# Peptides against a protein of PDB entry 5EG6: the designs that were tried, part 93

Target 1, 151 residues: chain A of PDB entry 5EG6
Amino acid sequence: RLRSQTVSTRYLHVEGGNFHASSQQWGAFYIHLLDDDESEGEEFTVRDGYIHYGQTVKLVCSVTGMALPRLIIRKVDKQTALLDADDPVSQLHKCAFYLKDTERMYLCLSQERIIQFQATPCPKEQNKEMINDGASWTIISTDKAEYTFYE

## One batch from the design tools (peptide; made by RFdiffusion4, then SolubleMPNN)

Design b1_p26_3_s1 (from b1_p26_3, 14 letters changed)
Fold by OpenDDE base, seed 3:
Structure b1_p26_3_s1 (fold): chain B 151 residues (1-151), chain A 26 residues (1-26)
Amino acid sequence: as target 1 above (151 residues)
Amino acid sequence: SAAKEKELKELQKKFIEELLNTVGQD
């Protein structure tokens, strides 16, 4: 199970005090659980507890303090994001980060860039959206605030 | 330092702007 804590996320990392991106590196971030009604902003209220799929989170760089917009963490099943999964987030299980309040936009790694990828609805499965491999992420819990993992 | 903090905030702004303005076409 995952709580508001430090995690390692692929691609984003800090080198020489600056924010960099590499598909071969894992950066250290704080993942913060937010209330579902939390507004976007530089300052936010962190909620205590275990993180479940479907909940709103913030990713904050442990070194620079840089933060991404509000995300909804969703469970991934093969090439699909599950819209109604609500079980606790598990380590090493692939997940997707939906950009909150967008038209099915997900964080995606494409050609060494972080972009938005629009998921495609599944006509036969209303509780799923089709995503690509670049929109599937892996997170690993770590106790180290400053940590870089190389694949 | 205050200068470094300002620089980091500007970097964050640029990153977020790039993210919000880039949509994949795969």
Scores: peptide ipSAE 0.113, ipTM 0.661, DockQ to the pose 0.651
Fold by OpenDDE base, seed 2:
Structure b1_p26_3_s1 (fold): chain B 151 residues (1-151), chain A 26 residues (1-26)
Amino acid sequence: as target 1 above (151 residues)
Amino acid sequence: SAAKEKELKELQKKFIEELLNTVGQD
């Protein structure tokens, strides 16, 4: 399970005061759990507890303090983001970062840049959105963390 | 420093603006 803590993610890192992407680099970030009603801004209130899929989070660079807009962390199954998953975030699973209050926009790695990717609605499953591989992320805790394994 | 913080915030703003205006396709 993942809590508000320092995490590392592949590809995303900070160089020269800005976000950059590289397949050879890992960036360290703070992931902060927010209230669902937290407004967008540079200042935000962090809540304690285990992060669940569907909750609002902030990613803050541990080096520069730069923050991304509010994100909803969603569980990924293959190339689909699950909209209704609400179990605790697991480091064993890939995740997607939905940009809150957008039309299915997700953080995506494309040609070594971080961009938005618009997910496509899944025709047969309303609780899923189709994403590309670039919008699927792996998170690894850099702090002491509790792990939950699924068989 | 305050100057450094201001610079970083400005860079952040530019990044966010770029992010919000860049939509990729598969």
Scores: peptide ipSAE 0.124, ipTM 0.680, DockQ to the pose 0.797; fails the geometry check
Fold by OpenDDE base, seed 4:
Structure b1_p26_3_s1 (fold): chain B 151 residues (1-151), chain A 26 residues (1-26)
Amino acid sequence: as target 1 above (151 residues)
Amino acid sequence: SAAKEKELKELQKKFIEELLNTVGQD
């Protein structure tokens, strides 16, 4: 399960004061769980607990402290984002980052740039939105796990 | 430093503004 912690996502990193994309680099970020009513801003209050799909998160560069706008992390099934999934975020499973308070805009990798991609509603499934491959992200935790063994 | 922090925040602001004004079709 994923919680407010340091994570890495492929392609995304910060260079020269901007977010950039690289096929060879993984950026290290803090993923922070926010309250659903948290307003946009440079300062925000982090909520404790495990992150579930549908919740609001902030991605903050671990090096520079730069942050993306508020995102809603959503579960991905093939090339669709699930709007009503609320189970705990699965590490290594693909997810999508909906830009909160937008018209179906998702964080998307296009070539070497980070852009918005507008999802298309699924005609027969109101709980899904069609996204492209560039809007599907993989997250891995970079936190160290410690184990105690008993003889 | 305070100056560096201010610069970084300004760059972040510019990036966010650009992001919010860029929509892709891929």
Scores: peptide ipSAE 0.219, ipTM 0.729, DockQ to the pose 0.822
Fold by OpenDDE base, seed 5:
Structure b1_p26_3_s1 (fold): chain B 151 residues (1-151), chain A 26 residues (1-26)
Amino acid sequence: as target 1 above (151 residues)
Amino acid sequence: SAAKEKELKELQKKFIEELLNTVGQD
């Protein structure tokens, strides 16, 4: 189970006022649960409760307060993102971050940069989208709200 | 400080713009 809390995501961190990716560094972020109807913006209202796949979240740097656009956290099964999974987010499983209101765009690590990757529909499985490894993320809970660490 | 916060917000906007305009291929 995962609630709105401080987490660390591999490769993603903030340095010099910008988001950066590093294969050797973990960043500390707050993951905030939002209402499904929450609008995009620098200011947002955090919802209480356990985070489930399919819900809207904000990733906020615990140090600088910089935030990514609204994301939908989705469960990953092998090389696919599940569109209809709604169980509680598990730290034991990889996840994907769909950029809300895009055409199947996911956060992706590519050459030490965070970019968008467009998932491909699965013809035989309408509840799945194919993603690459760079779009599959691991998150771990941490109480180190103001720290980054090297892997 | 307020000045620093403003700077960070501006950098955030630039980052977001770059992110939204960058699509990678598999």
Scores: peptide ipSAE 0.137, ipTM 0.685, DockQ to the pose 0.875

Design b1_p26_3_s2 (from b1_p26_3, 13 letters changed)
Fold by OpenDDE base, seed 2:
Structure b1_p26_3_s2 (fold): chain B 151 residues (1-151), chain A 26 residues (1-26)
Amino acid sequence: as target 1 above (151 residues)
Amino acid sequence: SAEEEKLLKELQKKFLEELLNTIGTD
């Protein structure tokens, strides 16, 4: 299970005080659980406990302290994000980060850039939204500020 | 309130814009 702690995800890291994407580097972030009714802002109240899919979280860079807007962490099934999954987040499974209060916008890696990608509704399944591989993120626990691959 | 919600959305937009401006910049 995932708690509010330092985690790393591939392709998202900070360089020169800005967010960057890299296939060779992993960024380290604090993932903080928020209440569902928490307002957007630089200051926020962190909720203690295990993180479940569907809950609101904040990602904060462990190095710079830069924070992303509020996100809803969602479970991924193949090329779809699940809208109604609520089980505990597994660090062994891919997840998607929905930008809260947007029209189906997700954090996405595209051509070594981080963008927001608009998911497409699934006509046959109302509880799913179609995403791409770039919108699927892997999270692992770490106390490292940065992980880099070397050849 | 409706006004509060509007302010929150504006704040959210600002954060998104800030994020997009910082992502990938050198």
Scores: peptide ipSAE 0.027, ipTM 0.521, DockQ to the pose 0.060
Fold by OpenDDE base, seed 4:
Structure b1_p26_3_s2 (fold): chain B 151 residues (1-151), chain A 26 residues (1-26)
Amino acid sequence: as target 1 above (151 residues)
Amino acid sequence: SAEEEKLLKELQKKFLEELLNTIGTD
């Protein structure tokens, strides 16, 4: 189970005070669990506990302290984001980062840049949104603390 | 309130725009 801790995100890192994408480099970030009612801002209150899909998180660069906007971490099945999954986040499993309070915008890697990608609703499945491969991420914990994987 | 929520969304949008500008800078 994932909790507020240091993690590495593939392709995402900070260089020179800016967010960058690289196929060869990994960025180290703190992933923080937030309350669902936490407002957007550079300053925020971290919640303790294990992270579940559907919860709000903040990604903070471990080096610069720069933070992305509030994200909802969602479970990924193939090329779809699951909207109603709420089980514990499994590290090494694919996930998507929905930009909270947007119109289906997801954090996406495109042409070695980080962009927002608008997901398409699934025609027959209201609980799923279609994303591209660039919006599917893998998180690897870099924390030394013991944790339990959820498979 | 609804008004507060609207304001927060606007602020978040501006924050996103600023972030995207930062991302686009080498």
Scores: peptide ipSAE 0.025, ipTM 0.532, DockQ to the pose 0.058
Fold by OpenDDE base, seed 1:
Structure b1_p26_3_s2 (fold): chain B 151 residues (1-151), chain A 26 residues (1-26)
Amino acid sequence: as target 1 above (151 residues)
Amino acid sequence: SAEEEKLLKELQKKFLEELLNTIGTD
């Protein structure tokens, strides 16, 4: 299970103050659980406990301290984000980061353009939205695995 | 494949980097 803590991704790391992607390097971020009613802002109150899918989180760069806008962490099933999944986040399972209060916008790069990716509703499955592979993330707690990144 | 995943993560990196630099909290 994932809780408010430092997490790492195998593919994204910071080197020389810049973000870099490498299959052999790791980046570190703080993932913080927020209350569902937490407002957007640089200042926010972190909630203790295990993170569940569907909850609001903040991703904070461990190096720069910069935070992304509020995100809802969602479970990924193949090429879809699950809208109603609420089980504890599995660190080895792929997840997607929905930009809160947007029209199905996810953290992703699509079609070689730097834009927020708008998920497509699944006509036959209202509890799912179609995303691309670029919107799927795998994160792991620093408590569960060793990591190395450069700053 | 692993290479495809690496490429996708590279794209994600670029997006995240740009997002962090240009989009702040309000």
Scores: peptide ipSAE 0.027, ipTM 0.497, DockQ to the pose 0.045
Fold by OpenDDE base, seed 5:
Structure b1_p26_3_s2 (fold): chain B 151 residues (1-151), chain A 26 residues (1-26)
Amino acid sequence: as target 1 above (151 residues)
Amino acid sequence: SAEEEKLLKELQKKFLEELLNTIGTD
């Protein structure tokens, strides 16, 4: 089960003050659980507890402190993102990161770049959206993390 | 430091802007 903690995100890392994608490198990030009504911003309140699919999270680089916009972590079933899954996040299961308040945009790896991928609605399954492999992520918890503090 | 923080925020802003403006489909 996943909690607000330091995790490694496959393909995503920080170098030179920017987010980069690499098939050979891993970035260490804090995944922070937020309230559903938390507004976008550099300052945010972290919620305690286990992270469940469908909840809002912040990915923060453990090294630089740089953060991505608010994301909704969603469960992945094959090549679809589940919109109504609410069970605890499994680190052994693939997940998708929906950019909150967008038109079905998901965090996606494409040609070694991080982009937004627009999911396609599933006509016969309203609780699912079609995503590609690049929008399916794996999470691995880390026990050690190096970070720099900026004042 | 304050200077480092400012720089970091600027870099973050640029990244976020690029991320938000970069879209792809397949």
Scores: peptide ipSAE 0.048, ipTM 0.539, DockQ to the pose 0.811; fails the geometry check

Design b1_p26_3_s3 (from b1_p26_3, 11 letters changed)
Fold by OpenDDE base, seed 3:
Structure b1_p26_3_s3 (fold): chain B 151 residues (1-151), chain A 26 residues (1-26)
Amino acid sequence: as target 1 above (151 residues)
Amino acid sequence: MEEEKEELRKKQREFLEKLLATIGTD
């Protein structure tokens, strides 16, 4: 059978008060750095400084103001999230967003939906967790976005 | 402290605005 048309790249977007993944529309998000002990809430205290892997962040839609729960941004190597990487976040790396205070739940794309995906511990590497492709994200500038789509 | 908080948040908006993207494998 012919494979149905697939979209290889999707963008995080907010529509109708919900987060979703779009092949054509994209949202611009503020990535707010928080203290590690910052509590969850609508209001939060922003910390100064460039974001490093392992730090706590809030993603806020620049248009709607909709926000996700507190996340820990982690560096991705192949299909694993690194638990102890702490270097500055770079657009040259893929990243994963761990939902803070969950059991290995990561922000994940599933078709048009944004869901939580539970990572699996790496049996031989305690500093890594296995994630799927939908949980591996790329951060790009709003003025520089070039991607290849496949049918 | 509200005014100081807003200034800090403003700086965050200027330097930390990003677009998040992924490659789907469904």
Scores: peptide ipSAE 0.191, ipTM 0.623, DockQ to the pose 0.047
Fold by OpenDDE base, seed 2:
Structure b1_p26_3_s3 (fold): chain B 151 residues (1-151), chain A 26 residues (1-26)
Amino acid sequence: as target 1 above (151 residues)
Amino acid sequence: MEEEKEELRKKQREFLEKLLATIGTD
């Protein structure tokens, strides 16, 4: 028989050279700000400044150095990604990570896997795209886990 | 150039360090 899935918290993590979602393990990531015209690659130029919604970023695992493709960080309102929000990124907001140069593909949690989810356009609101809960992320500090970076 | 890149990354770490993305409960 099939069992109903419960709502749970999962963390972005890198294991075995892959990004995945774990209920126990978590990764600490750097969010590097890039120029809008920065090309894709393992080598990238980091910009100075605080990140704002709508800007291009690179998520890099602090331990392994593994990185996701270039992303645009977007503000989330309910279950929609805002396309024109440009205020500073805040931990008080949910966010979504649009995969740059794709057709509305967003970083998404699917149980233990990290996948791409295609957002649905909002016909009545051109500045919004509809995402699912798995594509809505919360940025938290590792201070809750008493983690300290060592350089 | 590499030195500048390192400094920029250092600055990024100063205010964006210790971040992780999670999917939480509603």
Scores: peptide ipSAE 0.201, ipTM 0.621, DockQ to the pose 0.044
Fold by OpenDDE base, seed 4:
Structure b1_p26_3_s3 (fold): chain B 151 residues (1-151), chain A 26 residues (1-26)
Amino acid sequence: as target 1 above (151 residues)
Amino acid sequence: MEEEKEELRKKQREFLEKLLATIGTD
């Protein structure tokens, strides 16, 4: 299955002690740079520096302190995650969050849920993996802990 | 112009060190 699926606009949010995807609310998260050899855990050591694609990061909710597992932030080109991109992360690029030490599992939104989506290898391009639209994220900066959209 | 682009990227990277919001779709 190489087809992509378009998902309605959803935002990463923490509510009720869980990560979920909301169409009306979004959470503000710290993105912490980790060493490549940092182990998984609730406690971690933050590394100084600007984030580059390919590096290991922790996303931490600014309000609750809840964190996702270690992620490798990867640059997205169209519907593919680039495995070897290492330039600085830019808000002008879409990105994907690979769950570190998994078999091509990426952070993905599916309706109201945050799930893991297994990317498909690109047979002709070893430096790319095919992801769906739900695994393609846009990052924006904010200084607000939480934001609620009003209709 | 290219210098301005780089400056913008620099500022964006600095912002990412703090708070961010992830959006599922474009």
Scores: peptide ipSAE 0.208, ipTM 0.715, DockQ to the pose 0.024
Fold by OpenDDE base, seed 1:
Structure b1_p26_3_s3 (fold): chain B 151 residues (1-151), chain A 26 residues (1-26)
Amino acid sequence: as target 1 above (151 residues)
Amino acid sequence: MEEEKEELRKKQREFLEKLLATIGTD
């Protein structure tokens, strides 16, 4: 008898000095807005303002201080990352985290591991890259200021 | 669930500013 495991939400988490994806534990991360020309490093200059798709961010674990490399947060449409979206980041939309200055590498969940996944170019849509489900993330909750507008 | 999210998106959007966030998959 196949025991179907319920596919549950997995959370980005830091454990044992490593980023991983946990179904039981979740990390709280600062999403720091950086300048587009900010260099990679442990120290970085944080900008003020609403985070928009296409902008460079640093994800920093609030507990351990461990950070991922510089990321570009991109809007996701189905299984594609949008390269030219620049509207404010919304929790209502899926997003992808492009590893800045890589060849289409995205932060990706693979079971309990956090890996890099190389997106595939969309031949007929140059403003899109194909990603897998593991590279599609959701900002689930925040404790900081949110701006809401109604359409 | 996806349909509900789409309906919500049509009504409102919440944007993020300097946030402490939990990040996960669906």
Scores: peptide ipSAE 0.216, ipTM 0.649, DockQ to the pose 0.023

Design b1_p26_3_s4 (from b1_p26_3, 13 letters changed)
Fold by OpenDDE base, seed 4:
Structure b1_p26_3_s4 (fold): chain B 151 residues (1-151), chain A 26 residues (1-26)
Amino acid sequence: as target 1 above (151 residues)
Amino acid sequence: SAEEEERLRQLQKEFLENLLNTIGTP
């Protein structure tokens, strides 16, 4: 189970004295659970507890403290984001970050840049949206907080 | 060092600013 904590993400790392985006390298961020009705802003209230898919989260840079807009963390199955998954987030699963209140926009690594990628509705599966590999992320906890694998 | 840390903070800030500009406000 993933709690509000420091995590490593693949979209920021240091190479040659510069910051780069890479699917194979890792940077450190905080992931914070928010209430579903939390408004957008630089100031926000963090909830305690385990993060579940479908919940609203904030990604905060561990170095600068800068935060991304509110995201909904969603479970990934192959190249699709699951809209109704609500089990606890686990390092065993890939995830996608939906930009809250957008038309199916997800954080995506394209080449060496982070972009918004618009997911396509699945024709026969209303609970899924089609994404690409760049929109699929892996999270690894980097803090000393208690972490339990979810099976 | 403090100087290196500041440099890294600046680089990361620039990176995030670029990211946020790309993402925009949802």
Scores: peptide ipSAE 0.028, ipTM 0.486, DockQ to the pose 0.211
Fold by OpenDDE base, seed 5:
Structure b1_p26_3_s4 (fold): chain B 151 residues (1-151), chain A 26 residues (1-26)
Amino acid sequence: as target 1 above (151 residues)
Amino acid sequence: SAEEEERLRQLQKEFLENLLNTIGTP
């Protein structure tokens, strides 16, 4: 399941040898693996290795080099984020991005804006948190650590 | 061209800045 909306702003891409602008574009980012104890900052130490669910990552714009705050990439099962999954991140599988050191806040698309959405604990399953559809993202490209995300 | 690339970078930067500002909203 993929939607066409990302954010309420213009995003450019190359098509047919020319630059095109669209409000319905996904972001291309490098995912950099960090140590679990890495502090927040514009400069960070990258760890080598394959990205696994549950690990701390930095999303860096492939064009500008600007980075988002530290995130924990989590596996998604239906409408829940798994808190203890640790297998390698799979291409095209839905994932959620937990904002590190927050109270269950996840990156979420809402009305063409990316906001923080607070997940709800699962009463019967302590290893899961309930998220909405907007907080579930799809990685469509993993070429050379460059990831393209789409809701 | 270099000019086009710079234009793209600028627009991409604006996009990301807007994104970051939005992400900061609880």
Scores: peptide ipSAE 0.040, ipTM 0.500, DockQ to the pose 0.220
Fold by OpenDDE base, seed 1:
Structure b1_p26_3_s4 (fold): chain B 151 residues (1-151), chain A 26 residues (1-26)
Amino acid sequence: as target 1 above (151 residues)
Amino acid sequence: SAEEEERLRQLQKEFLENLLNTIGTP
C-alpha cells in the first residue's frame, strides 16, 4: 500500500540535469497525501496514512522540489478511470492522475510529452471515464531497506 | 499478458520520464 512517501521507478535516473530512462536505475519523486479541502499552492500540509483512490495528492520532484498541481489519484480498469474507487492504492493496481477541479483532465503521455487530456465520459457507466493509455501507470513505493534509489 | 505488461512498462517509463522532466523544467 502507498502512503505519503518517496515513490520510485526503476526506469529513470538523472543525467545532465534531466531524467533519463534506464532499466537498471531508480528515480524518485514524492507523493504526498493532502486533505480534500487543501488549497492549491506551493506550501501544503501533508497527511499521514495510507493513500486511497479518490484522495488528493501532490507529486513533488525529488530533484528540483517542484510540484504539480493537486491531483486526485484514481484507480484504472483497462482504459478507464474509476471515479468511485476508494480502496488503498496498491502497487499492483494501475493508477491515473486527475487534475483536481478540472473537467475530466488527466495527466497523459502523448508524443513524448506530458499533456492534460480530457477523459471521455462513459454513458453506460457513470462511475467510469475513458482515458488514454499514457495515463495508466503503476507506482512503486520506496523502501530504503529494500532498494537504493536515486535522489 | 506478457506483451501487454511490457507495453505498459514502456509507456510508464516514458510517462514518468517526461513527467519528472516537466516538473523539473525551469
Scores: peptide ipSAE 0.031, ipTM 0.478, DockQ to the pose 0.034
Fold by OpenDDE base, seed 3:
Structure b1_p26_3_s4 (fold): chain B 151 residues (1-151), chain A 26 residues (1-26)
Amino acid sequence: as target 1 above (151 residues)
Amino acid sequence: SAEEEERLRQLQKEFLENLLNTIGTP
């Protein structure tokens, strides 16, 4: 499970012939769980507990304190984001970050830039939206994902 | 797979780097 205020600090690189994680090379980011009714702003109340798909989160830089707008973390199945999944977030599974209160806009990596990508509705599945590979992310934390990504 | 793992590393690296730029950190 992914806990509220989970810190992503790991930079994966080769050291001594093996892949290692370094908290010194990457910037550190917090993922904070918010209430569904939490308003947008620089100041917000963090909710305790495990993060579930469908919940509202904030990504905050641990160094600068700067944050992205509110996001809804959604489960990814192949090339689709699931709109109604509500199970606990798994660091081993792909996820998508929906920009809250937008028309299907997701955070996406494209040509070395982070952009907003508009998902396409699935014609026969109202509980799914089609996204591209750049909109699929994996959360890496030092406390729980060390052995998953360490070689 | 190893290829998928490398892809993941690349995406995560680029995400963190570009996230700072996106939120206004030079």
Scores: peptide ipSAE 0.042, ipTM 0.500, DockQ to the pose 0.044

